# Peptides against a protein of PDB entry 2FGR: the designs that were tried, part 202

Target 1, 331 residues: chain A of PDB entry 2FGR
Amino acid sequence: SSVTLFGIVDTNVAYVNKDAAGDSRYGLGTSGASTSRLGLRGTEDLGGGLKAGFWLEGEIFGDDGNASGFNFKRRSTVSLSGNFGEVRLGRDLVPTSQKLTSYDLFSATGIGPFMGFRNWAAGQGADDNGIRANNLISYYTPNFGGFNAGFGYAFDEKQTIGTADSVGRYIGGYVAYDNGPLSASLGLAQQKTAVGGLATDRDEITLGASYNFGVAKLSGLLQQTKFKRDIGGDIKTNSYMLGASAPVGGVGEVKLQYALYDQKAIDSKAHQITLGYVHNLSKRTALYGNLAFLKNKDASTLGLQAKGVYAGGVQAGESQTGVQVGIRHAF

## One batch from the design tools (peptide; made by RFdiffusion4, then SolubleMPNN)

Design b2_p22_2_s1 (from b2_p22_2, 15 letters changed)
Fold by OpenDDE base, seed 3:
Structure b2_p22_2_s1 (fold): chain B 331 residues (1-331), chain A 22 residues (1-22)
Amino acid sequence: as target 1 above (331 residues)
Amino acid sequence: MVIENPSREEIEKIKEEFLKLA
């Protein structure tokens, strides 16, 4: 049996030129290159190819020392694994987000990530961004000649909001092909939630692919998120991402990523472009810089996620520029 | 920090997996 303590401390100086009032914000932020975390994990060999596992992981906020407390909301699972794959019980990334966020070259964190995994409709559920779920059972297959899959179901436990029942129920999964330089995946999910106290289904379809050419990697995402409301019509967003990364001088990596968010319910688009650089001082310590531009059109109010400094929206049709410079340390 | 002496190789594999998740 083994127990591993692990973590990341990622802290930055961040700046955004506009908040909701049109004013600049700056200060010390967190999680610019990777989400800061503290975790415990372990495995036990049970014999016959069967293993037990546990994983407990929480977010660290280095700017304020976790003033709001610490929890294991990132992951809190027990598992069995073997030749059949892995079964997990507990809060985790849902299978769709676990697989499809892997194509985001900015690791689903900081000011540069693909923001398609979002609550687009003011959903009242706790996880209406489609990233994680409570009360989750997940199954992941082995890799068979490149082919793999994951499936998940989360219990609603009769949670209600207004007249909506089954809030927090998730069903979803992905199929993938991962072989050598190629990765491709298709994910489908539905989550039950509420909008304005009324039952709403959050449907998601995501296609992702990447190819590593050795000298550079290309990655892409295509996503549709649809909040199907019983009253008031559907809230649909089509999100697109294309990114490239390349090693620099054996110690660095440069990243460039573009995303488009076509918000159909408000007939408005947002364009995001991010340039990132990581400089490895060691295998565990890196310096990084991110520069992001977010251009909102018409009624769009999206903001860059400068966690610990400013993660809110901007005025309709306003553009935002963000900068992060920081240190990432893994242990 | 592995409480029991993991081989340097196991620590490097964990780092490589962490770098793949980054």
Scores: peptide ipSAE 0.009, ipTM 0.351, DockQ to the pose 0.141; fails the geometry check
Fold by OpenDDE base, seed 4:
Structure b2_p22_2_s1 (fold): chain B 331 residues (1-331), chain A 22 residues (1-22)
Amino acid sequence: as target 1 above (331 residues)
Amino acid sequence: MVIENPSREEIEKIKEEFLKLA
């Protein structure tokens, strides 16, 4: 058996030129290149190719020393794995987010990530962004000649909000082909939530692909999210992402990513462009910089996610510029 | 840090250190 203590401390100086009042925000932020975390994991060989595992992981906020506390909300799983793949019990990334966020060149964190995995409808559920779930059972296949898949179900445990009685129920999965330089995946998910105290289904479909040319990597996402409401109509968002990354000088990486968020319920679009650079000082320590521009059109109020500094929206139709410069250390 | 076949005492120490961070 083994136990591994692991973590990442990622802290940055961040700036955004506009908040909800139109004022600039700046300060010390977290998780600009990778989500800061502390975790324990281990495995036990049970013989016959069967292994037991555990994984406990929480987010670290280096700017305030976890003033809001520490928890294992990132992952808290026990698992069995073998030639059949892996079964996990406990809070985790849902299979769809676990796979489809892998195409985000900004690692689903900081000011540059794909923001499609979002609560687009003021859903009242805790995980209405489609990223994680409580009470989750997940299954992941092995890779068979490139083919792999993941499936998950989360119990609602009769959680109620207003008249909604199945809040937090998740069902979803992905199919993928991962072979050499190519990765492609299709994900489908449904989560039950509430909007305005009424039962709402969050439906998600996501297509992702990447190709590594050696000298550069291209990556893309296509996503549709629908909050299906009996009253008021569906809240639909189509999200698109295209990104490129390239190694620089053997120790650096440059990244450029564009995303479009077509918010159908408000007939409004947002455009995001992010330039990132990572400089590896070692295998574990990196310096990084991100520069992001977010252009909201019409009624769109999206904001860049400068965690620890400002992660709120902006005024309708306003543009926001963000900068992060930081240190990432892994242990 | 990887601890192979940790003793119960080593596991408890790791838990205590981890809980001090909570």
Scores: peptide ipSAE 0.010, ipTM 0.412, DockQ to the pose 0.598
Fold by OpenDDE base, seed 2:
Parts: structure tokens; sequence; C-alpha cells
Structure b2_p22_2_s1 (fold): chain B 331 residues (1-331), chain A 22 residues (1-22)
């Protein structure tokens, strides 16, 4: 049996030029290049190629020292693994987000990430962004000549909100091909939630692909999210992402990512473009800078996610510029 | 590889197949 303590502390100085009132926000933020975390993990060899595992991981907020407390809401799993793959029990990334966020060159954090995994409809469920679930059972296949898959089911445990009685139920999975420089995946998910106290299905389909040319990597995402409401019609968003990254001077990485969020329910688009640079001081420590521009059109009110500084929306049709400069340390 | 946006019908079909396998 082995137990490993691990973590990341990522803290930045962040600025956004507009909040919901049109005012600038600035300060010390968290998780600009990677989500700050503290975790424990371990494995036990049970013989015959079977292993037991555990993983406990919580988010760290370096700006306030976790003033709201520490928990293992990032991951709290026990697992069995072997030649058959891995079965996990407990709160985790849902299989769809675990796989499809891997195509995000900004690691699903900071001001630059793909924001498609979102609660687009003011869903009342705890995880209506489609990223994690409570009460989750997951299965991940081995990689067979490039082909792999993951599946998950989360129990609702009769959680009710208003007239909705299955809140938190998740079913989803992905199929993928990962071979050498190529990765491609298709993910499908449905989550039960509530909007305005009424039962709502959050349906998600995501396509992702990347190719590593050695000198540069290209990555793309195509996603549709629908909050299917019994009353009031569907809230649909089509999200698109294209990104490129390249190594610089053997110690750096430059990233450029564009995303489009076509919010059908309000007939409004938002455009996001982010330039990022990471400078590795060591294998464990990096400096980074991100510059993001978000252009809302019409009724769109999206904001950049400068965690710890400002992660709210802006006024309809307003643009927002964000900057993060920070240190990431892994242990 | 241009991943064409699957038609709404294709998405529902894949979803139904997935839900049948689950």
Amino acid sequence: as target 1 above (331 residues)
Amino acid sequence: MVIENPSREEIEKIKEEFLKLA
C-alpha cells in the first residue's frame, strides 16, 4: 500500500476591466493556470493485477487560506482497477467532463478556459455545469489500440427541488481514440435538475479532437448543451473552441484559444480569445500570464472567470478584458 | 478532421443508443 500527498498552489494577481456595474476589479486570485488543490491518493495491490485505490482531493484558495473551509469536493473516490480498467465510487469529474475538458488548452481554469461546461439556465442543481457529480459510479476502459471509453451514473437519491424529484441524477459517457499525436472523443450526458422549481434535463453532447505536430498542438471542441424545460422551452447553447499551443525555448509554452458561445435562448453570441504564456522555472514551479478578451453581443452577459477576484457577469452586450499573472507550484 | 456538427436527429439517435446500453 502507498499513500501520496500531492498538491498545487496557484495564485495570481488578476484584473478585469468590467464587472456587472461596469467597474474594474483587481486583486489576488487563485487557480489561473491550474486549479489549486490538496490531495491524498494511494493504491493497494490485491494480487492478480487487481488494485484498490483511493483519491481525496479538495480545492485550495491561496488568497484567503480556505476561509470557507476545506473539503474533498474535487474528488473523493474509492476504486478497483485491473486489466478490465477502473471502477470508481464517489464524487468525481463525470466521465464526459474528465475526457472532453482535456482538449481545453487552459486546463478548465482561469480566464482562458473553454466555458461550455456551464449552468446556462440558472439550474438549481449543485453541479449543473456538468463537471462533477455526487453519488457517482464511473467505469473507465483500458486503452485498446487507441480506443477507450468511460461511463458514469450518479444517483439522485430522491433529491427534490420544487416539483423536480430526480435532481442530481447523471448518466453519461464518452468514446475516444487516443493514439500517438491524435486524440478524438465523443461525449454524451444527461443530468436531471430543476429550473424555477420545475424538472429540467440538462443534455450535453461534446466532440473534441487534438493533434500534436511536435512544434505545435491544435485542439478543438464542439458542444451543444440543452436545458430541456417542461415549460418555457429549451435553453440551448452551441459552444465552439479552437486552440493552439507551442513550446517556446524549451522552458516555455504559448497558448492561443478562441471560443464562441452561441446562446440560442437569448439569440446572443459571446466571443472569447485568450493568449497565455507559461514559463517553467523548474519541473514543479512556473510563472504564467494570461490575457483574455470576452466580447458579448446583444443580450449576452458572460464574464471571465478570474477566481478570487471576479467571476460574475457583465452588462448585456459589454466586452470584458482580463489579465492574470501568477505562480504555480506543484508538490 | 472537420468534426461536422452532428444533426439533431443523429444526436438523439446516439443518445437513445447510449441510454439503451446503460
Scores: peptide ipSAE 0.000, ipTM 0.245, DockQ to the pose 0.014
Fold by OpenDDE base, seed 1:
Structure b2_p22_2_s1 (fold): chain B 331 residues (1-331), chain A 22 residues (1-22)
Amino acid sequence: as target 1 above (331 residues)
Amino acid sequence: MVIENPSREEIEKIKEEFLKLA
């Protein structure tokens, strides 16, 4: 059996031209091209094609040295795998996010990612962004001629918030077709949460697709998130993304991604456009730059996620420009 | 239990997985 220590340290200089007060913010940020992480993983061959596995992974904050501590909240799983696929027990990406975030050309981090996987309704659950879950059991099928699927269930363990019960319960999954240059997936999920101390269902549907033309890759996402409150109307957001990436000179990659967030509860849209470049100095080390523009309309207050510098909102209807320039190192 | 540094191939797979898992 082998145990692999692995990680990424990604640190950047970041700038946003507006915070909630309309002032600029700048400094040293983290996770601009990839989420900084430290992990341990390993497998044991049990014979007969059966393997046991473990995966422990936490986020690294290089700007402050993890001043708030280190944990394995990114992933803490034990698994069995074989010809039947893989079963995982423990905190992980929920199957829907694991598959559907793969279409995000900005790797679900920094100022450029698709922000659809979000807590749109001030949900009081810890994972109301639909990305991860505690107490999760997941199953992933093998790939059958391109077809694959993943399913997950998270136990609520009788967690309550206000009058809401079953907080943290997740059920969801995806079906996908992955064959050569083509990937396409449909994901469905429901998570129980609370808003204002009242029971709320977070329903999510996501369609993703990508095609690699060799010279360029196109990727897209269509998502609807609904927070269905016991009292009050639904808080619905329709999110759209279209992105393209292309290799540059064998050592670089350029990325362009557009996203639209149609926030129905406030009748307001936000438009995000991000240009990114990654320059590989080696297989393990890259320089990168991201330039993002976020235009809020009407009552929209979305902010770019310049982690470690500023990830808050802006004034309603304000636009925000963000820049990240950094180093990513994998070990 | 030998803690092995990830091979270049493992790093690339990790990167590909990380690009998918971020």
Scores: peptide ipSAE 0.007, ipTM 0.359, DockQ to the pose 0.082; fails the geometry check

Design b2_p22_2_s2 (from b2_p22_2, 15 letters changed)
Fold by OpenDDE base, seed 3:
Order: sequence, then structure tokens, then C-alpha cells
Structure b2_p22_2_s2 (fold): chain B 331 residues (1-331), chain A 22 residues (1-22)
Amino acid sequence: as target 1 above (331 residues)
Amino acid sequence: MVIENPSKEEVEKILEEFKKLA
């Protein structure tokens, strides 16, 4: 049996040229290359190929020392694993996000990530971004000659918002092929939520693929998110991502990623382009820099996620530039 | 940090330290 204490402290100096008022913001931010975290995990061999596991993980905010407190909202699971795969009980990444965010070259953090996993419709559920769920049961298959899958169900526990029932219920899964340099996946999910106090289904379909050429890696995502409202029509967003990464000089990595968010309900697009560089000082410590440009068109108000400095929107049709320079340390 | 074959008491102590963070 084992217990592992682990974490990441990632802190940066960040700048964005526009907030909601059109003013610049700058300061000390968090989680620019990887989400800062503190966690415990362990396994117990039960014999016969069966293992018990636990995982407890919370986010760290290095800029303010977790002034709002610490919790295990990133993951709080107990599991059984063996030749059959793994069953997990507890709050976690939902299977769709766990698999499909792996194609994001910016690790779903900082100012450069794919932002498709989002609450596009002012959904009133706690996890309407489709990333995590409470009361989750998950199952992950072994890898069979490259083929693998994951499935999840989250209980709503009769949570209500307005006239909407079943809020927080999730059902979803993915199928994937992971073999050598190739990864490809299809994910499907539905989450029950509310918009304006009325029942709404958040439907998501995502395709992802990557190929590692050794000298460079290419990665892509195609996603459609629909908030299906009983009244008022669907709120649909089509999101696209294409990225490339390459090693530099044996100790560095350069990343370039483009994303397009076609927000159908407001007939407006946003374009995101991010350049990132990571310089490894050791196996555990890196310096990094990110430069991101977000161009909103028409009624789009998206903002870059400079966590700890500014993560809000901008004025409709405005563009935003963001910079992060920081240190990541893993332990 | 890896703790191999921790006792129940060692695990409880670690968990207590984490509870102080919340």
C-alpha cells in the first residue's frame, strides 16, 4: 500500500489590456501553465488483481494563500481497479472532459486553453461548464489494443432550481483509440440544468484527435454544445481548435493553438490564438510565458482566463491581449 | 513524497493536517 502527497504551485505575473470597462489589469496570477493543486492519493493491493484507491485534490491559489479556503473540489474519489478497469465514486472530472481536454495543448489552464467546455447559456447549475460533477460514478475500461472507453453518471439528488428538476444529473461517456503516436476520441454528454429557472438540457458532442510526429505534435478538437431550453430556443455553440507543439533544444517546448467559438444564439464569433513557451529548469521546475489574443466579433464578449488577475468578459466586439510569465513547481 | 506501507496512524495524521487547511 502507498500514500503519495503531491502538488503543483504555479504562479505568474499576468497582464490583460482590457476588462469590462476597457481598462487594463495586471498583477500576480495563478495556474498559467498547470492548475496549482495540493493532493493526496494512494492505493492498496487487495490481492487477486484487485486494488483499492483514493484521490483527494484541491486547487491552490498562491497569490492570496487560499483566502477563500481549501477544498477537494478538483477530485475526491474512492476507487476499485483491476483487470476489469476502474470504478470511481465521488466528485471528479466527468469522463468526457477527462478524455477530451487531453487534446488541449495548454492543459485546460491559463490564458491559452480551449474554452469550449463552458457555460454558454447562463446555466444555473454549479458545473454547467461540463468539466466536473458532484455525486459521480465513473467507469474506465482498460486499454484493449488501443481501444478504451469511459462512462459516468451523476445523481441529481432531486436538486431543483425554479421549476427545473433533476438539476446536476449527468450522463456521458467517450470511446477512444490510443495507440503509439495516435489518439482519437468521441465524447457524448448530457447534463440537466436550468436557465431562467426553467428546465434545460446541456448536450455536448466532442471529437478530438492528436498525432505525435516526434519532432512535433498536432492536436485538434471539434465540439458542439447545445443548451436545449423548453422555452426560448436552443443556445448552440460550435467550437473548433487546432494546435501544435514541438520540443526546443531538449529543455524547452513551444506551443501554438488556435480556437474558434461560433456562438449561434448571438450570431457572433470569437477567435483565440495563443503562443506558449515552457523552459524546464529541472524535472520539477519550469519557467513559462504565454501570449494570447482574443478577437470578439459582433455581440461576443469572451475574455481570457488570467486567473487571479482578471477572468471576466470584455465589451461586445472588443479584442483582448493577455500575457503571463511565471514559475511552475511540482512536488 | 511517497510513503510506503503507511500505518493507519500515519494516514490519519496526514489527513488531520489536511483538515487544518479547510
Scores: peptide ipSAE 0.034, ipTM 0.681, DockQ to the pose 0.710
Fold by OpenDDE base, seed 4:
Structure b2_p22_2_s2 (fold): chain B 331 residues (1-331), chain A 22 residues (1-22)
Amino acid sequence: as target 1 above (331 residues)
Amino acid sequence: MVIENPSKEEVEKILEEFKKLA
């Protein structure tokens, strides 16, 4: 058996030029290039190609030393794996987010990531962003000639909000083709939640693809999220992302990513463009910088996610500029 | 850090470090 202690401490100086009041915010933020984390994981060989595993992982907030506490809400799984793939029991990334966020060149964190995995409808469930679930059973296939898949189900455990039953129930999965420079995936998910105390289904479909040309990588996402309400109509968002990355000087990486969020319920669009640079000082330590611009149109109020500094919205139709400069260290 | 075949004591020590963070 083995146990691995692992983590990432990622801390930055961040600035955004506008908050909800139109004022600038600046300070020390976290998780600009990778989510800061501390974890334990291990495996036990059970013989016959069967392995047991565990994974316990929590988020680290280096700016305040985890003043709000530490937990294993990032992942808390026990697993069996073998030639059949892997079964996981416990809180984790849902299969759809685990696969489809891999196409985000900004690693689903900081001011530059694809923000499509979001609670678009003021859903009252704890995980209405479609990223993680409690009470999750997941299965991941091996890779068969490039083809792979994942499936998950989360129990609601009779959680209620208002008149809504089955809150937190998740069902979803993906199919993918991963072979050499090519990756492509289709993900489908439904999560039960509440909006205004009424039962709501969060439906999600996501397409992702990437191709590594060696000299550069291209990546793209296409997502539709619908909060299906019995009263008030559906809250639909179509999200699009296109990104490119390239190695620079053997130790650097430059990233450029564009995203469009077409928020149908408010007939409003938001445009995000982010330039990022990572400089590897070692295999474990990097310096990084991100520059992001977010243009809201009409009634859109989206804000850049400068975690630890400001992650709220802006005034309707306002544009926001964000900067992060930081250090990432992995152990 | 990888600990191969950790003793119960080694595991407990690691867990105690996590408890200090909670």
Scores: peptide ipSAE 0.007, ipTM 0.327, DockQ to the pose 0.585
Fold by OpenDDE base, seed 2:
Structure b2_p22_2_s2 (fold): chain B 331 residues (1-331), chain A 22 residues (1-22)
Amino acid sequence: as target 1 above (331 residues)
Amino acid sequence: MVIENPSKEEVEKILEEFKKLA
């Protein structure tokens, strides 16, 4: 058996020009290029191609030293793996987010990521962004000539909010083709939650694709998220992303990503464009910079996610500019 | 850091150190 201690410390100086009051925010932030984390993982060979595994991972907040505490909410799984694939038990990324966020060139962190995996409806569930789940069982297939899939189910354990039952139940999965320079995936998920104390289904469909041309990579996402409320009508968002990345000088990477969030319930759009650069000082240490622009239209109030500095919304129809400059170190 | 073939006790000690961070 083996145990590996691993982590990332990613800390930045961040600025956004507008908060909810229209004021600028600046300071030391965290997780601009990669989510800061500390983890333990290991495997045991059980023979016959069967392995047991564990993974415990928590987020690190380098700006405040984890003032709110440390936990393993990023991942806390035990697994069995072999020729059949992998079964995981415990809190983890849900299969849909695990696969479909892989097309986000900003790795679902900082001010540049695709923000489609969001609680669009003030859902009262703990994980209404569709990223992770408690009480999760997941299965991942091997890769069969490029084809692969993942499935998951999370137990609600009779969690109730208001009149809503089954809160926190997740069912979802993806199918994918990963071969050489091409990746493509379709994900489907439903979570049960509550909005205003009433039962609500969070339905999600996501298409992702990428192609690596060697000199550059293109990536795209198409997503629909729908909070189906028993009363008040559906809250639907269509999200689109297109990104490109390219290596620079053998030690750098430049990224450009655009996203559109069409928020149907408020008939309002938001446009996000982000330019990022990563400079590798070593295999483990990088400098990075991100520049993001978020343009809200009409009733849209989206804000850039400058974690540790400001991650709230802005006034309706306001635009926000964000900058992050930081250091990422992996160990 | 890689720990090869850790004893149960070694793993428990590591986990206890992590609990002190919580």
Scores: peptide ipSAE 0.037, ipTM 0.505, DockQ to the pose 0.659
Fold by OpenDDE base, seed 5:
Structure b2_p22_2_s2 (fold): chain B 331 residues (1-331), chain A 22 residues (1-22)
Amino acid sequence: as target 1 above (331 residues)
Amino acid sequence: MVIENPSKEEVEKILEEFKKLA
């Protein structure tokens, strides 16, 4: 059996020009290019092409030294893998997010990522952003001539919030085609949660595609998230993303991404544009810079996620500009 | 039990997986 210790420390200087009070925020932030983490993983060959695995991973906050503690909430899985694919037991990314966030050129991290995987409805469940789940069983197929899939189910364990039962139950999966420069996938998920103490279903459909032209990569996402409330009507958001990335001088990468969040319940849109650059000093160390602009319209209050500095909303209809400059180191 | 640092290739694979996991 092998055990690997691994991690990333990603720390930045970040600035946003507006918070909820209209004031600027600046300081030392975390996870601008990649989420900072510490993990342990390993595999055991069981013979016959069967392997056991474990994965324990927690987030690191380099700005405060994990003042709120350390946990393995990023991933805590045991697995079996082989020619049949992989089965995982434990907290992890749900299959839909694991596949569909791969089209985000900002890797769902920092001020530039696609923010569609979000709690749009003030859901009271712990994972109402649709990214991870507790008590998860997941299965991933091998790649068969480009075709692959993933499926997951998370047990609610009779968790209740207010009058809502089955909170935290997830069912979902994706189908994909990954062949050479082309990737495309469809994801579907339902998660049970509560809003205002009332039962709510979080339905999600996501389409993703990317194509690598060698000189540049194009990537896109189309998503609908719907919180179906028993009382008060549905909270629906349509999210769109289009991005491009290109290698620069063999050691750099430039990224440009646009996202639109059409928040139907408040008849309000938000527009996000992000320019990013990564400069690889080595395979493990990079410098990076991100510049993001978020334009809220009407009642929209979305904020850029400058983790460790400011990740809250802004005033309705306000625009926010964010900057991150940082160091990423992997070990 | 040998605790090894990830190889350069493993770090790249981890980073690519992390691009999916963030």
Scores: peptide ipSAE 0.023, ipTM 0.478, DockQ to the pose 0.097

